Peptides against a protein of PDB entry 6A30. Designs and how they scored, part 34

Target 1, 150 residues: chain A of PDB entry 6A30
Amino acid sequence: AQDADNVLQPIMDLLDSNLTLFAKICEKTVLKRVLKELWKLVMNTMERTIVLPPLTDQTMIGTLLRKHGKGLEKGRVKLPSHSDGTQMIFNAAKELGQLSKLKDHMVREEAKSLTPKQCAVVELALDTIKQYFHAGGVGLKKTFLEKSPD

## One batch from the design tools (peptide; aimed at target 1 D16 L19 T20)

Design b2_p23_5_s4 (made by RFdiffusion4, then SolubleMPNN; from b2_p23_5, 9 letters changed)
Fold by OpenDDE base, seed 1:
Structure b2_p23_5_s4 (fold): chain B 150 residues (1-150), chain A 23 residues (1-23)
Amino acid sequence: as target 1 above (150 residues)
Amino acid sequence: SEEKEEKELEELKKKLREDAKKA
């Protein structure tokens, strides 16, 4: 549904940019931890994006994405020296920290009951995101994805 | 390898985009 795409597309773009960065910089064990934190972030962002009017969330996600996008343009593919990798991890961690602050700002809004339409969008989005994070078995375990309290 | 994991991630991203378009 177009509504599900409107919710998923900003999240996917965020995930695409961040996961590409993390895959390049992080060791496998660190990557798994980052994926778990991204999963939590995505769930919280999705909940808000579906509960809040679409216009404000696209601008907020878009503003978050746009702030991140300006940093990526001038990256001439210099082979990241080990020092550049550490700086990228630090920047990625700082970005995740800013997203976590967004999460803390998000936790304060009362769990509004979703409408049946919103529930259907959430279910579709959750299935897609679960498949994404599972990554054919390379990503997060199905048991973690199913047990994560939505 | 990090390169293999990156390729698998890119394939997953592609699949996710395709699945989103079908939804």
Scores: peptide ipSAE 0.109, ipTM 0.593, DockQ to the pose 0.207
OpenDDE base, seeds 2, 3, 4, 5: peptide ipSAE 0.100, 0.071, 0.094, 0.101; ipTM 0.574, 0.538, 0.567, 0.584; seed 5 fails the geometry check

Design b2_p23_6 (made by RFdiffusion4)
Pose (drawn by RFdiffusion4):
Structure b2_p23_6 (pose): chain A 105 residues (1-54, 100-150), chain P 23 residues (1-23)
Amino acid sequence: AQDADNVLQPIMDLLDSNLTLFAKICEKTVLKRVLKELWKLVMNTMERTIVLPPSKLKDHMVREEAKSLTPKQCAVVELALDTIKQYFHAGGVGLKKTFLEKSPD
Amino acid sequence: EAAEEALEEHMEEIAEEMKEKME
C-alpha cells in the first residue's frame, strides 16, 4: 500500500490542485467531459510507458517474451491502478463507477 | 480478508477526500 502511494504521488500532485480548481468553476457537463478526457490520457500514457509490449527469430520476426513483474510489483500496480479509478470517481463528483469499469481505455 | 478490507477502506478515504476538495 505504501509503495502504491509512492507510485501515484507524482500524478496526484499534478492533478490535485487542478481537478480541485475545476469542478469549482465548471458546469457538470464541462467537468465530466474534462475528466473523461484526462482519464483517457492517463490510461493511455500508462499503457505506453510502464507496460510497453516486448526481433528476428530464425527467419520471420517474432515478438519477444515479456519480462514478468515481480509479485510485489504486480500487486503494487493492481492497487495503484484501482486507486486511480477511485480517484477519478471521487466519491460521486467525478466519473461514474459504471463508466470507469466499462472504459475501453 | 482483513487486509483487503483495509485497502478498500483506504481507497474510499482517498475518494472522499477528493470529493471534498472538488466541492

Design b2_p23_6_s1 (made by RFdiffusion4, then SolubleMPNN; from b2_p23_6, 9 letters changed)
Fold by OpenDDE base, seed 4:
Structure b2_p23_6_s1 (fold): chain B 150 residues (1-150), chain A 23 residues (1-23)
Amino acid sequence: as target 1 above (150 residues)
Amino acid sequence: DAEKEALKKRQEEIAKEMKEKML
């Protein structure tokens, strides 16, 4: 349980921060697109974190997500004007688009066989994140979340 | 607007439940 929390909290904090911002500035349809891209980002980041370093370093998922989420400094979020919101969405979409290109460069390094414990932590993390994105049916469809490349 | 609020509320509930289950 505690190991899963260490993995999930940085992800959830990032998601909450970004989704709070986007929920305020985006129309519903745009917000749904943002959710899909954030889902892909999270999945890709988790995949990389699983493939590259042992999940023992709490800092790594948080740092990988933070490297890609660096735009949200703790600053008093002045509600951007409608123009600024569009630019923020564009920048976020551009950053997310760069993440999609990085999928092709993930060399199949020998997936260090996750220990059974690490697998269980990842599974729990994935389930929680899926629930978060599904949000009782008001978020992403389960069928979309299930089709994400494991 | 109501659907966005429902989304955020539900996400917050899930985040709370997650914290409670890990404690």
Scores: peptide ipSAE 0.251, ipTM 0.829, DockQ to the pose 0.055
OpenDDE base, seeds 1, 2, 3, 5: peptide ipSAE 0.226, 0.239, 0.224, 0.230; ipTM 0.817, 0.823, 0.816, 0.818

Design b2_p23_6_s2 (made by RFdiffusion4, then SolubleMPNN; from b2_p23_6, 11 letters changed)
Fold by OpenDDE base, seed 4:
Structure b2_p23_6_s2 (fold): chain B 150 residues (1-150), chain A 23 residues (1-23)
Amino acid sequence: as target 1 above (150 residues)
Amino acid sequence: SSAQEELEERQKKLAEEMKKKML
């Protein structure tokens, strides 16, 4: 449980900050699209973290997510004016783009099989993230979240 | 855990904000 919390916390902090912002500034259709793209990014990142050596990369992802989450200065989210909203989306997209580039720098080391403990942590993490993206039914559809991103 | 409770609270708050947009 504690190990899962340690892995989840940086991811959830980043997701909470970004999704809360998007929920405030985006129109419904835009928000749904952002959620889908963010979900794909998270899933792809987790899949790679599962295939890559588990602890160093999770710490790096957590550190990178923390570095990116710290780049979102706790600047008083003044309700962005419509013009500020576009800039905030652009900045958030830029941050997400950097996470996508991390995808390319993760050298495929030989797929070390996850230990059963690591698998359980990942499963718990996935369930928590799925619940977060589902947002009590107002977010992404459960059927979408249960599909492997192609 | 306190961390889990905080996460649940954050998730609830996010769901409420999304609900305002999705309804």
Scores: peptide ipSAE 0.273, ipTM 0.816, DockQ to the pose 0.162
OpenDDE base, seeds 1, 2, 3, 5: peptide ipSAE 0.236, 0.237, 0.228, 0.254; ipTM 0.799, 0.798, 0.793, 0.807

Design b2_p23_6_s3 (made by RFdiffusion4, then SolubleMPNN; from b2_p23_6, 11 letters changed)
Fold by OpenDDE base, seed 4:
Structure b2_p23_6_s3 (fold): chain B 150 residues (1-150), chain A 23 residues (1-23)
Amino acid sequence: as target 1 above (150 residues)
Amino acid sequence: SEEEKALEERRKKLAEEMKKKML
């Protein structure tokens, strides 16, 4: 449980902040598209994080999240005007782009086989994230979430 | 756990925000 929480918490903090923002500012179809792209990004990131030693990922994800979390706090989230919403989407897309760059910096170390414990943690993490993206049925469809992001 | 409850609460809040867009 604790190991799952340690993996999940940074991801969920990122997802919560970004998805909440997108849910507020995006039109329905845009939101759905953003959710799909973010899901793919998260899955790809997790896949790499699973392959990489746990210690490096917490620091990188945590550092990325901390840098972005501090930027969001200072702005009194007035209901963004369409212009502000676009800028927020742009900023969020830039953040996602930095996560994509994190993808590039996550050198595929040789895929170390996960221990059964690590596999269980990952499965639990994935289920939790899937539930989050599904959002009680208003988010992504289960059928989409169950597909490999390949 | 308390953390699971917090996560579930976050999920519910997000779901409500999404619901406003999907209805």
Scores: peptide ipSAE 0.308, ipTM 0.820, DockQ to the pose 0.166
OpenDDE base, seeds 1, 2, 3, 5: peptide ipSAE 0.270, 0.293, 0.272, 0.290; ipTM 0.804, 0.815, 0.806, 0.813

Design b2_p23_6_s4 (made by RFdiffusion4, then SolubleMPNN; from b2_p23_6, 12 letters changed)
Fold by OpenDDE base, seed 4:
Structure b2_p23_6_s4 (fold): chain B 150 residues (1-150), chain A 23 residues (1-23)
Amino acid sequence: as target 1 above (150 residues)
Amino acid sequence: SAEQKALQERQKKLAEEMKKKML
């Protein structure tokens, strides 16, 4: 549990930071679109992390997410003026694009089945992420989150 | 855990910020 919490915490911190930023700067329709694309990216990344060897890739993803999360922290969250908001969206999209490229570089090694313990942690992580994206009903619809390929 | 409580508080804060935009 502790090792998995250590891997998930950087992901959750990145998601919290990005979603908080998007909630502040995006218009409603843009926010919904960003949430959907981010959800797909997270799900695809998790699916690959689940299918790929657990430790090296999770540490790489966690390290990449932690490096990217630290990059976001260095941005003084000045209350974005409209111009600053656009640049922040662009930067966040660029960071997400790098995560997508990481997806392409993850060579399909043989799908090592996760241990039951790792599965339980991933399920807990998914539930937590779903809660963030649902945001008490103001974010993505529960039906959309549940239909996403786990 | 203290960490889980902090996460729940962050989730609540995020939900509140999204609520301001989605209403």
Scores: peptide ipSAE 0.238, ipTM 0.797, DockQ to the pose 0.170
OpenDDE base, seeds 1, 2, 3, 5: peptide ipSAE 0.194, 0.206, 0.190, 0.220; ipTM 0.769, 0.776, 0.768, 0.788

Design b2_p23_7 (made by RFdiffusion4)
Pose (drawn by RFdiffusion4):
Structure b2_p23_7 (pose): chain A 105 residues (1-54, 100-150), chain P 23 residues (1-23)
Amino acid sequence: AQDADNVLQPIMDLLDSNLTLFAKICEKTVLKRVLKELWKLVMNTMERTIVLPPSKLKDHMVREEAKSLTPKQCAVVELALDTIKQYFHAGGVGLKKTFLEKSPD
Amino acid sequence: EEREERAEEIEKAQEELREKLEE
């Protein structure tokens, strides 16, 4: 849990002062649109940084084996991910839980 | 006023999440 906090710390320091500034000055729809968009952005960047997928093999170029995360690493990632979701739900001001769960991103 | 209340609610939710992760 402490490790997951450390992983999310950089992105939370960025969004905190912001998300906070918004909802204060945005209409519901405007806030929801921004959060939905920032949500897609975070999920996409994570997909393309910490978990980028894995060369000519014999003759026909095959994808390499993925280097598995350690058990502790897997757990930290799952928890950090579940935490960002609750962070965007924000206990009922951010995105609805139903939207986040069915988010294709 | 409603919009200020929302910002406060977001701050509280973020603090609760941080406390849970520190535990």

Design b2_p23_7_s1 (made by RFdiffusion4, then SolubleMPNN; from b2_p23_7, 13 letters changed)
Fold by OpenDDE base, seed 4:
Structure b2_p23_7_s1 (fold): chain B 150 residues (1-150), chain A 23 residues (1-23)
Amino acid sequence: as target 1 above (150 residues)
Amino acid sequence: SEREKRAEKIREHRQKLRQQLKA
């Protein structure tokens, strides 16, 4: 549990601010789309981190998300009026697009096998992230979260 | 608003998840 917490804290910290913002500014359908893109990004990042860097580099998922999320921190955008919401969504989408490009820059290292302990941590982390994105039913559907992102 | 209600639900849910993860 502690290892999973350590792995997830940076991700959750990043997602907490952004998901709250998106929930406030996005219509339900738009929010769902944003969440789907975030889900894909998180899953792709995790898969690469599991396959390439050792789990000990817990800092990497967080760092990869942070390196690209540092652009997000400066955007503590005050809850804008309805008219500003579109621009905020556009900016958020642009930021998400930049994060998705991180996909191409991850160097393929040799796949490392996970220890049973590492597997358990990853499983717990994945379950927690699924629950996070489900958000008690206001986020993504469980059926979507159970599907591997292509 | 409906959006604020969603945001609050997300906030409450993630707090519960964080607490569960630390236990």
Scores: peptide ipSAE 0.392, ipTM 0.868, DockQ to the pose 0.818
OpenDDE base, seeds 1, 2, 3, 5: peptide ipSAE 0.370, 0.390, 0.371, 0.379; ipTM 0.856, 0.867, 0.860, 0.861

Design b2_p23_7_s2 (made by RFdiffusion4, then SolubleMPNN; from b2_p23_7, 8 letters changed)
Fold by OpenDDE base, seed 4:
Structure b2_p23_7_s2 (fold): chain B 150 residues (1-150), chain A 23 residues (1-23)
Amino acid sequence: as target 1 above (150 residues)
Amino acid sequence: SEREERAEKIRKHLEELRQKLAA
């Protein structure tokens, strides 16, 4: 669990801020669409991360997510309290764009085999992310999350 | 508003997940 926590913290911080914003500015159907796209992005990013050669002695996912998550977090735009809806949407789109850029930089190289421990961490991480996107029922449906390739 | 309620639910849910993961 501790390893999973270390892996997930950066991405959770990023997702929390973004999804909170989206929830505030988006209608229900729009929010759902945004969540679906973000889910796909996260899953694809994780997939590519897993197959990358290790950069450090840490878990591959943890290392890359930590590195890039911190970078993205620091670069996030603080929304003014009195910004209009248009500006808020623009900023939200910008945040999504940053994640997309991160994905594009994730290059699939020679696949490595994960140790059993690493596999367990990945599974726990995935489960946690699914729960996050479900958001107690206000987010994506469990059935959708379970069908998504990971 | 309904949107604010959703946002709060997301926040609360994530916090709970964080707590569970850290335990």
Scores: peptide ipSAE 0.369, ipTM 0.848, DockQ to the pose 0.814
OpenDDE base, seeds 1, 2, 3, 5: peptide ipSAE 0.346, 0.353, 0.349, 0.354; ipTM 0.839, 0.842, 0.840, 0.843

Design b2_p23_7_s3 (made by RFdiffusion4, then SolubleMPNN; from b2_p23_7, 12 letters changed)
Fold by OpenDDE base, seed 4:
Structure b2_p23_7_s3 (fold): chain B 150 residues (1-150), chain A 23 residues (1-23)
Amino acid sequence: as target 1 above (150 residues)
Amino acid sequence: SEREERAKKIREHLEKLRAELKA
């Protein structure tokens, strides 16, 4: 659990802000679409992270997500309380763009076999992320999340 | 508003998930 927490903290910080923002500014159908795209982006990023060579003795995903997640967190735009809808959408798009850039920098190399421990951490991480996107029922459907390749 | 309520639900849910993950 601790390892999973370490792996997930950077992405959770990003998701917390973005999901809340999207829920506030988007109509239900638009929100769903945005969440689906974000889900795909997150999953693709994780997939690439898993197959990358380890940079440190830490878990593959944890190492890369921490490295880049901290950068993303620091670079996140603070949304003004009185910003108009257009500005909010722009800021949201900017944050999504940052995540997309992260994905683009993650090059798939020779696949590394994960240890059983690493596999367990990844599974727990995936489950947690699914719960994030489900958001207590106001986000994506569980059936959709379960069908998504990971 | 409906959106605000949705946002509240999301925040509450995510906070719970964080707490559970750290436990």
Scores: peptide ipSAE 0.343, ipTM 0.839, DockQ to the pose 0.745
OpenDDE base, seeds 1, 2, 3, 5: peptide ipSAE 0.313, 0.320, 0.334, 0.328; ipTM 0.822, 0.829, 0.836, 0.833

Design b2_p23_7_s4 (made by RFdiffusion4, then SolubleMPNN; from b2_p23_7, 12 letters changed)
Fold by OpenDDE base, seed 4:
Structure b2_p23_7_s4 (fold): chain B 150 residues (1-150), chain A 23 residues (1-23)
Amino acid sequence: as target 1 above (150 residues)
Amino acid sequence: SEKEERAKKIEEHLKKLREELKK
């Protein structure tokens, strides 16, 4: 549990701030689209982290997410005004475009061999991240999350 | 508003998840 928490904390911090932001500014359908792209980014980042850098770096996943998620809002935001909300939606749409481009540049590499402990940490991390994206039922559907390649 | 209610639900859910990970 502690190892998983250490790995997840940077991701959770990023997701907490951004999910809150998107929930405040996006209509339901737009929110779903944003979450789907963010999910792809997270999954791709995790895949790279498993393949390339050692999993022992507890901040690596979060660092990679921050690197690729540059421009995502940090911290809690207030509910925007109507005009501000519109601009935020445009910015979010721009970010989604960048995420899509990132996906196209991702090459699948051979995963490094993980110890059983590392595998368990990754599994727990994935389950937790899925719960974040499900967001108590207001986020992505469980069926969508389960179809995503781990 | 619907957005505000959705945001509150997300915040509450995320808080719960963070608390559960610390157990």
Scores: peptide ipSAE 0.330, ipTM 0.835, DockQ to the pose 0.712
OpenDDE base, seeds 1, 2, 3, 5: peptide ipSAE 0.278, 0.290, 0.318, 0.326; ipTM 0.811, 0.818, 0.834, 0.836

Design b2_p23_8 (made by RFdiffusion4)
Pose (drawn by RFdiffusion4):
Structure b2_p23_8 (pose): chain A 105 residues (1-54, 100-150), chain P 23 residues (1-23)
Amino acid sequence: AQDADNVLQPIMDLLDSNLTLFAKICEKTVLKRVLKELWKLVMNTMERTIVLPPSKLKDHMVREEAKSLTPKQCAVVELALDTIKQYFHAGGVGLKKTFLEKSPD
Amino acid sequence: SEFKEKREEAVKEFLEEKEKEAE
């Protein structure tokens, strides 16, 4: 849990002062649109940074084996991910839980 | 800010649920 907090700390320091500034000055729809967009952006950047997928093999260029995360690493990633979701739900001001769950991103 | 408070509470509640599940 402490490790997951440390992983999310950088992105939370960025968004905190913001998300907070918004909903204070945005209409519901405007806030929702921005969060939905910011959401897609975070999920996509994570997909393309911490988990980029894995070369000519014999003759025909095959994808390499993925280097598995350690058990502790897997757990930290799952928890940190589940935490960002709650962060965007924001207990009922952010995105609905139903939207986040079915988010294709 | 109310929004910040609510967001922090939701994260804490979620972590407490995960602690209960782990126990």

Design b2_p23_8_s1 (made by RFdiffusion4, then SolubleMPNN; from b2_p23_8, 11 letters changed)
Fold by OpenDDE base, seed 4:
Structure b2_p23_8_s1 (fold): chain B 150 residues (1-150), chain A 23 residues (1-23)
Amino acid sequence: as target 1 above (150 residues)
Amino acid sequence: DEFLKKRKEAIEKFKEEQKKKAE
């Protein structure tokens, strides 16, 4: 349980910060698209972390997400004027794009089999993240969240 | 914003579940 929390909290904090911003500045359809991209990013990051390095990577998911999230911390979220909102979306999309490019640099190390404990942590993490993205039905559809990106 | 409210509820629920599992 504590291990799951250690992995989830940094992710949830980052997601909460970003999604709070996006929810304020984005129209519903744009927000949905952003949520989908964030979901893909989180899934890809988790998949790689699961497939590649052992538990030392709790720091790496958190660090990867934090390293990309640290760019956002210094911005006093002034209520963006309409023009500022577009730029923020663009910047956020650019950051997400950079995270997607990180995909190509993570060399497939041999898939270390997750321990049952690690699997349980990941499952719990996934369920929590799914609930977060679903947001009681106002976020992403459950059917979309259950579609593992193959 | 209902979206933000529901997200906060989901996070809080998760924290409560983790707290119960730690007991």
Scores: peptide ipSAE 0.146, ipTM 0.712, DockQ to the pose 0.360
OpenDDE base, seeds 1, 2, 3, 5: peptide ipSAE 0.137, 0.141, 0.139, 0.141; ipTM 0.699, 0.705, 0.703, 0.705

Design b2_p23_8_s2 (made by RFdiffusion4, then SolubleMPNN; from b2_p23_8, 12 letters changed)
Fold by OpenDDE base, seed 2:
Structure b2_p23_8_s2 (fold): chain B 150 residues (1-150), chain A 23 residues (1-23)
Amino acid sequence: as target 1 above (150 residues)
Amino acid sequence: DEFLEKRKKAIEEFKEELKKKEA
């Protein structure tokens, strides 16, 4: 359980930080597009993290998240000029791109079957992420989230 | 912002539920 929490919490923190930023700086239509891409990325990452034993990847994800998380705290959020918002989106996209590359470096450890407890935690995490993306109807549609191929 | 509030709530609920499953 703690291992799953250790994997999922950084992902949730990353999502929270990035989506909060995007929600503030992006226009609604752009935000929706970003949400769709992030959803796909998260689902793909989770699928791989579940299939690939989490141990080695936690340190890399945690280190990547720790390096990037510190940058968001400092700045007096002056409403970034259009240029600053674009740069933030670019940086966030770059960070997400690194997460996608982490996918390729995730050591194909033999698909050890998740314990029932780990499966339950993953299911809970997935439900939470779905709720997070749905955001009470303001975010992605439930139908889109449910049709996402696991 | 309702969007941010709902997301924050989802995260907090998840954290609470994880704590319950770890106990």
Scores: peptide ipSAE 0.162, ipTM 0.738, DockQ to the pose 0.241
OpenDDE base, seeds 1, 3, 4, 5: peptide ipSAE 0.148, 0.130, 0.102, 0.140; ipTM 0.723, 0.710, 0.658, 0.718

Design b2_p23_8_s3 (made by RFdiffusion4, then SolubleMPNN; from b2_p23_8, 15 letters changed)
Fold by OpenDDE base, seed 2:
Structure b2_p23_8_s3 (fold): chain B 150 residues (1-150), chain A 23 residues (1-23)
Amino acid sequence: as target 1 above (150 residues)
Amino acid sequence: DDFREKRLKAIEEFKKKQEEKRK
């Protein structure tokens, strides 16, 4: 239980920060697209974290998300001019695109079978993240979240 | 913002479930 919280809390904090920013700067249609890309990114990152040997560092999901989130540094929320918001979305999309390319280069390391404990953590993580992205129906549709990204 | 409120609710529900498992 504590292990799941330790893994999920940094992810959720990062997602909250990023989605709060995107919700302020993006139009509804753009925000929905951003949500879909973030969902894919999170799913891919989780898949890699599961398939990759337990990199002991809680820091990796946080660091993968933080390396991608570090471009969203502590800049005082000056209302980004429409140009600044577009550039931030472009940068975020570029970072997301780089992560998708990294999928093609990450050799499927031998899928170590998850322990039952790890499976339970992943299931809980997935359920929580699905609820987070669904956001009571304001976010992504359940049918989209349940579909495996082919 | 309704969207943020609903996201925060999902986080709170997760925290609640974790606390219930520790009791």
Scores: peptide ipSAE 0.354, ipTM 0.862, DockQ to the pose 0.379
OpenDDE base, seeds 1, 3, 4, 5: peptide ipSAE 0.340, 0.318, 0.376, 0.349; ipTM 0.855, 0.846, 0.870, 0.859; seed 4 fails the geometry check

Design b2_p23_8_s4 (made by RFdiffusion4, then SolubleMPNN; from b2_p23_8, 12 letters changed)
Fold by OpenDDE base, seed 5:
Structure b2_p23_8_s4 (fold): chain B 150 residues (1-150), chain A 23 residues (1-23)
Amino acid sequence: as target 1 above (150 residues)
Amino acid sequence: DEFLKKRQEAIKKYKEEVKKKLE
């Protein structure tokens, strides 16, 4: 349980911050596209992380997201003025770009068999992420999430 | 704004449910 939380919390925090921003500045159709791309990115990252050595308590994702997320002080996102919208998009894109760099550090190590505990954590994490992206029907469709390679 | 509000509410509910399951 604690291990799953340690993995999920950084991802959720990052997603919440970015999605909140995108929801404010993007039309619904654009937001859906962003969500789809984020979903693909998250799934790809998770897949690579699972193939990478065991989800030890130091989840590489959590650590890397935390390393890159530490620059996001929990500062109250002051609604920037209209001119700041472009800068906010740029900053959000930069943060998402840091997730793409995570891809380069995720060297495909030999697939070690996950322990049953690790499998359970991964399953819980995946279900949680799916629920997050679905967001009670205001996000991505269940059918889209289910078609994603798990 | 309505979409954002609905999403925030859904996310809040979701976080509570996840927290409960992780506990």
Scores: peptide ipSAE 0.140, ipTM 0.707, DockQ to the pose 0.181
OpenDDE base, seeds 1, 2, 3, 4: peptide ipSAE 0.112, 0.140, 0.105, 0.109; ipTM 0.668, 0.709, 0.658, 0.664

## One batch from the design tools (peptide; aimed at target 1 T20 Y132)

Design b2_p24_1 (made by RFdiffusion4)
Pose (drawn by RFdiffusion4):
Structure b2_p24_1 (pose): chain A 105 residues (1-54, 100-150), chain P 24 residues (1-24)
Amino acid sequence: AQDADNVLQPIMDLLDSNLTLFAKICEKTVLKRVLKELWKLVMNTMERTIVLPPSKLKDHMVREEAKSLTPKQCAVVELALDTIKQYFHAGGVGLKKTFLEKSPD
Amino acid sequence: MRATITEEEVEEAVEKMKEKLEEI
C-alpha cells in the first residue's frame, strides 16, 4: 500500500490542485467532459510508458517475451490502478463507477 | 491552484511513476 501511494504521488500532486479548481468553477457537464478526457489521457500514457509491449527470430520477426513484473510489483500496479479509479470517481462528483469500469481505455 | 494541464505534464508525471515502480 505504501508503495502504491509513492507511485501515484507524482500524478496526484499534479491533478489535485486542479481537479479541485475545476468542479468549483465548471458546470457539471463541463467537469464531466474534462474528467472523461483527463481519464483517457492518464490511462493511455500509462499503457504507453510503464507497460510498453516487448526482433528477427530465425527469419520472420517475432515479438519478444515480456519481462514479467515481480509479485510485489504486480500487486503495487493493481492497487495503484484501482486507486486512480476511485480518485476519478471521487465518491460521487467525478466519473460514475459504471463509466470507469466499462472504459475501453 | 492552476486552470490548465498539458499532455506533456501528464507524461512526465507517469514517467515518474515508472521510476518509482522500478525502485521496488

Design b2_p24_1_s1 (made by RFdiffusion4, then SolubleMPNN; from b2_p24_1, 10 letters changed)
Fold by OpenDDE base, seed 4:
Structure b2_p24_1_s1 (fold): chain B 150 residues (1-150), chain A 24 residues (1-24)
Amino acid sequence: as target 1 above (150 residues)
Amino acid sequence: GRTTITREEIEKAVLESKKKLDEI
């Protein structure tokens, strides 16, 4: 539980902030696309963080996610006007799209067999993230979340 | 087009996810 929370909390905080913004400014179709890209980003980040022990620090996860999500400073984001919102969505989608391509460049370093503990943490983390992205049925389809490469 | 995903729905989903995490 605690180990999973340590991994998930930075991700959830980032996702909460971003999804709240996107939910306000995006149409359903655009939002779904953004959610898919965020899902890919989270999955890739989780995979890397768990497989690479030095990156398991909450600070590193948060930094990796922030490095990829640089646009959300802590300030009360004034909802940009419709035009500004579209550009922000485009920029966010572009950034997320670039990150999804980074998956192809991360050489499968030798799949260090996740320890049973690491596997349990991953499973818990994935379940929580899936639930988050499903968003009570309004987010990503459960079938899409299950097909994501484990 | 109506954003069908409201902030409240996302906040609810986050809260539910956090609750599940706390139960494990």
Scores: peptide ipSAE 0.084, ipTM 0.579, DockQ to the pose 0.065
OpenDDE base, seeds 1, 2, 3, 5: peptide ipSAE 0.069, 0.086, 0.069, 0.067; ipTM 0.564, 0.587, 0.562, 0.566; seed 2 fails the geometry check

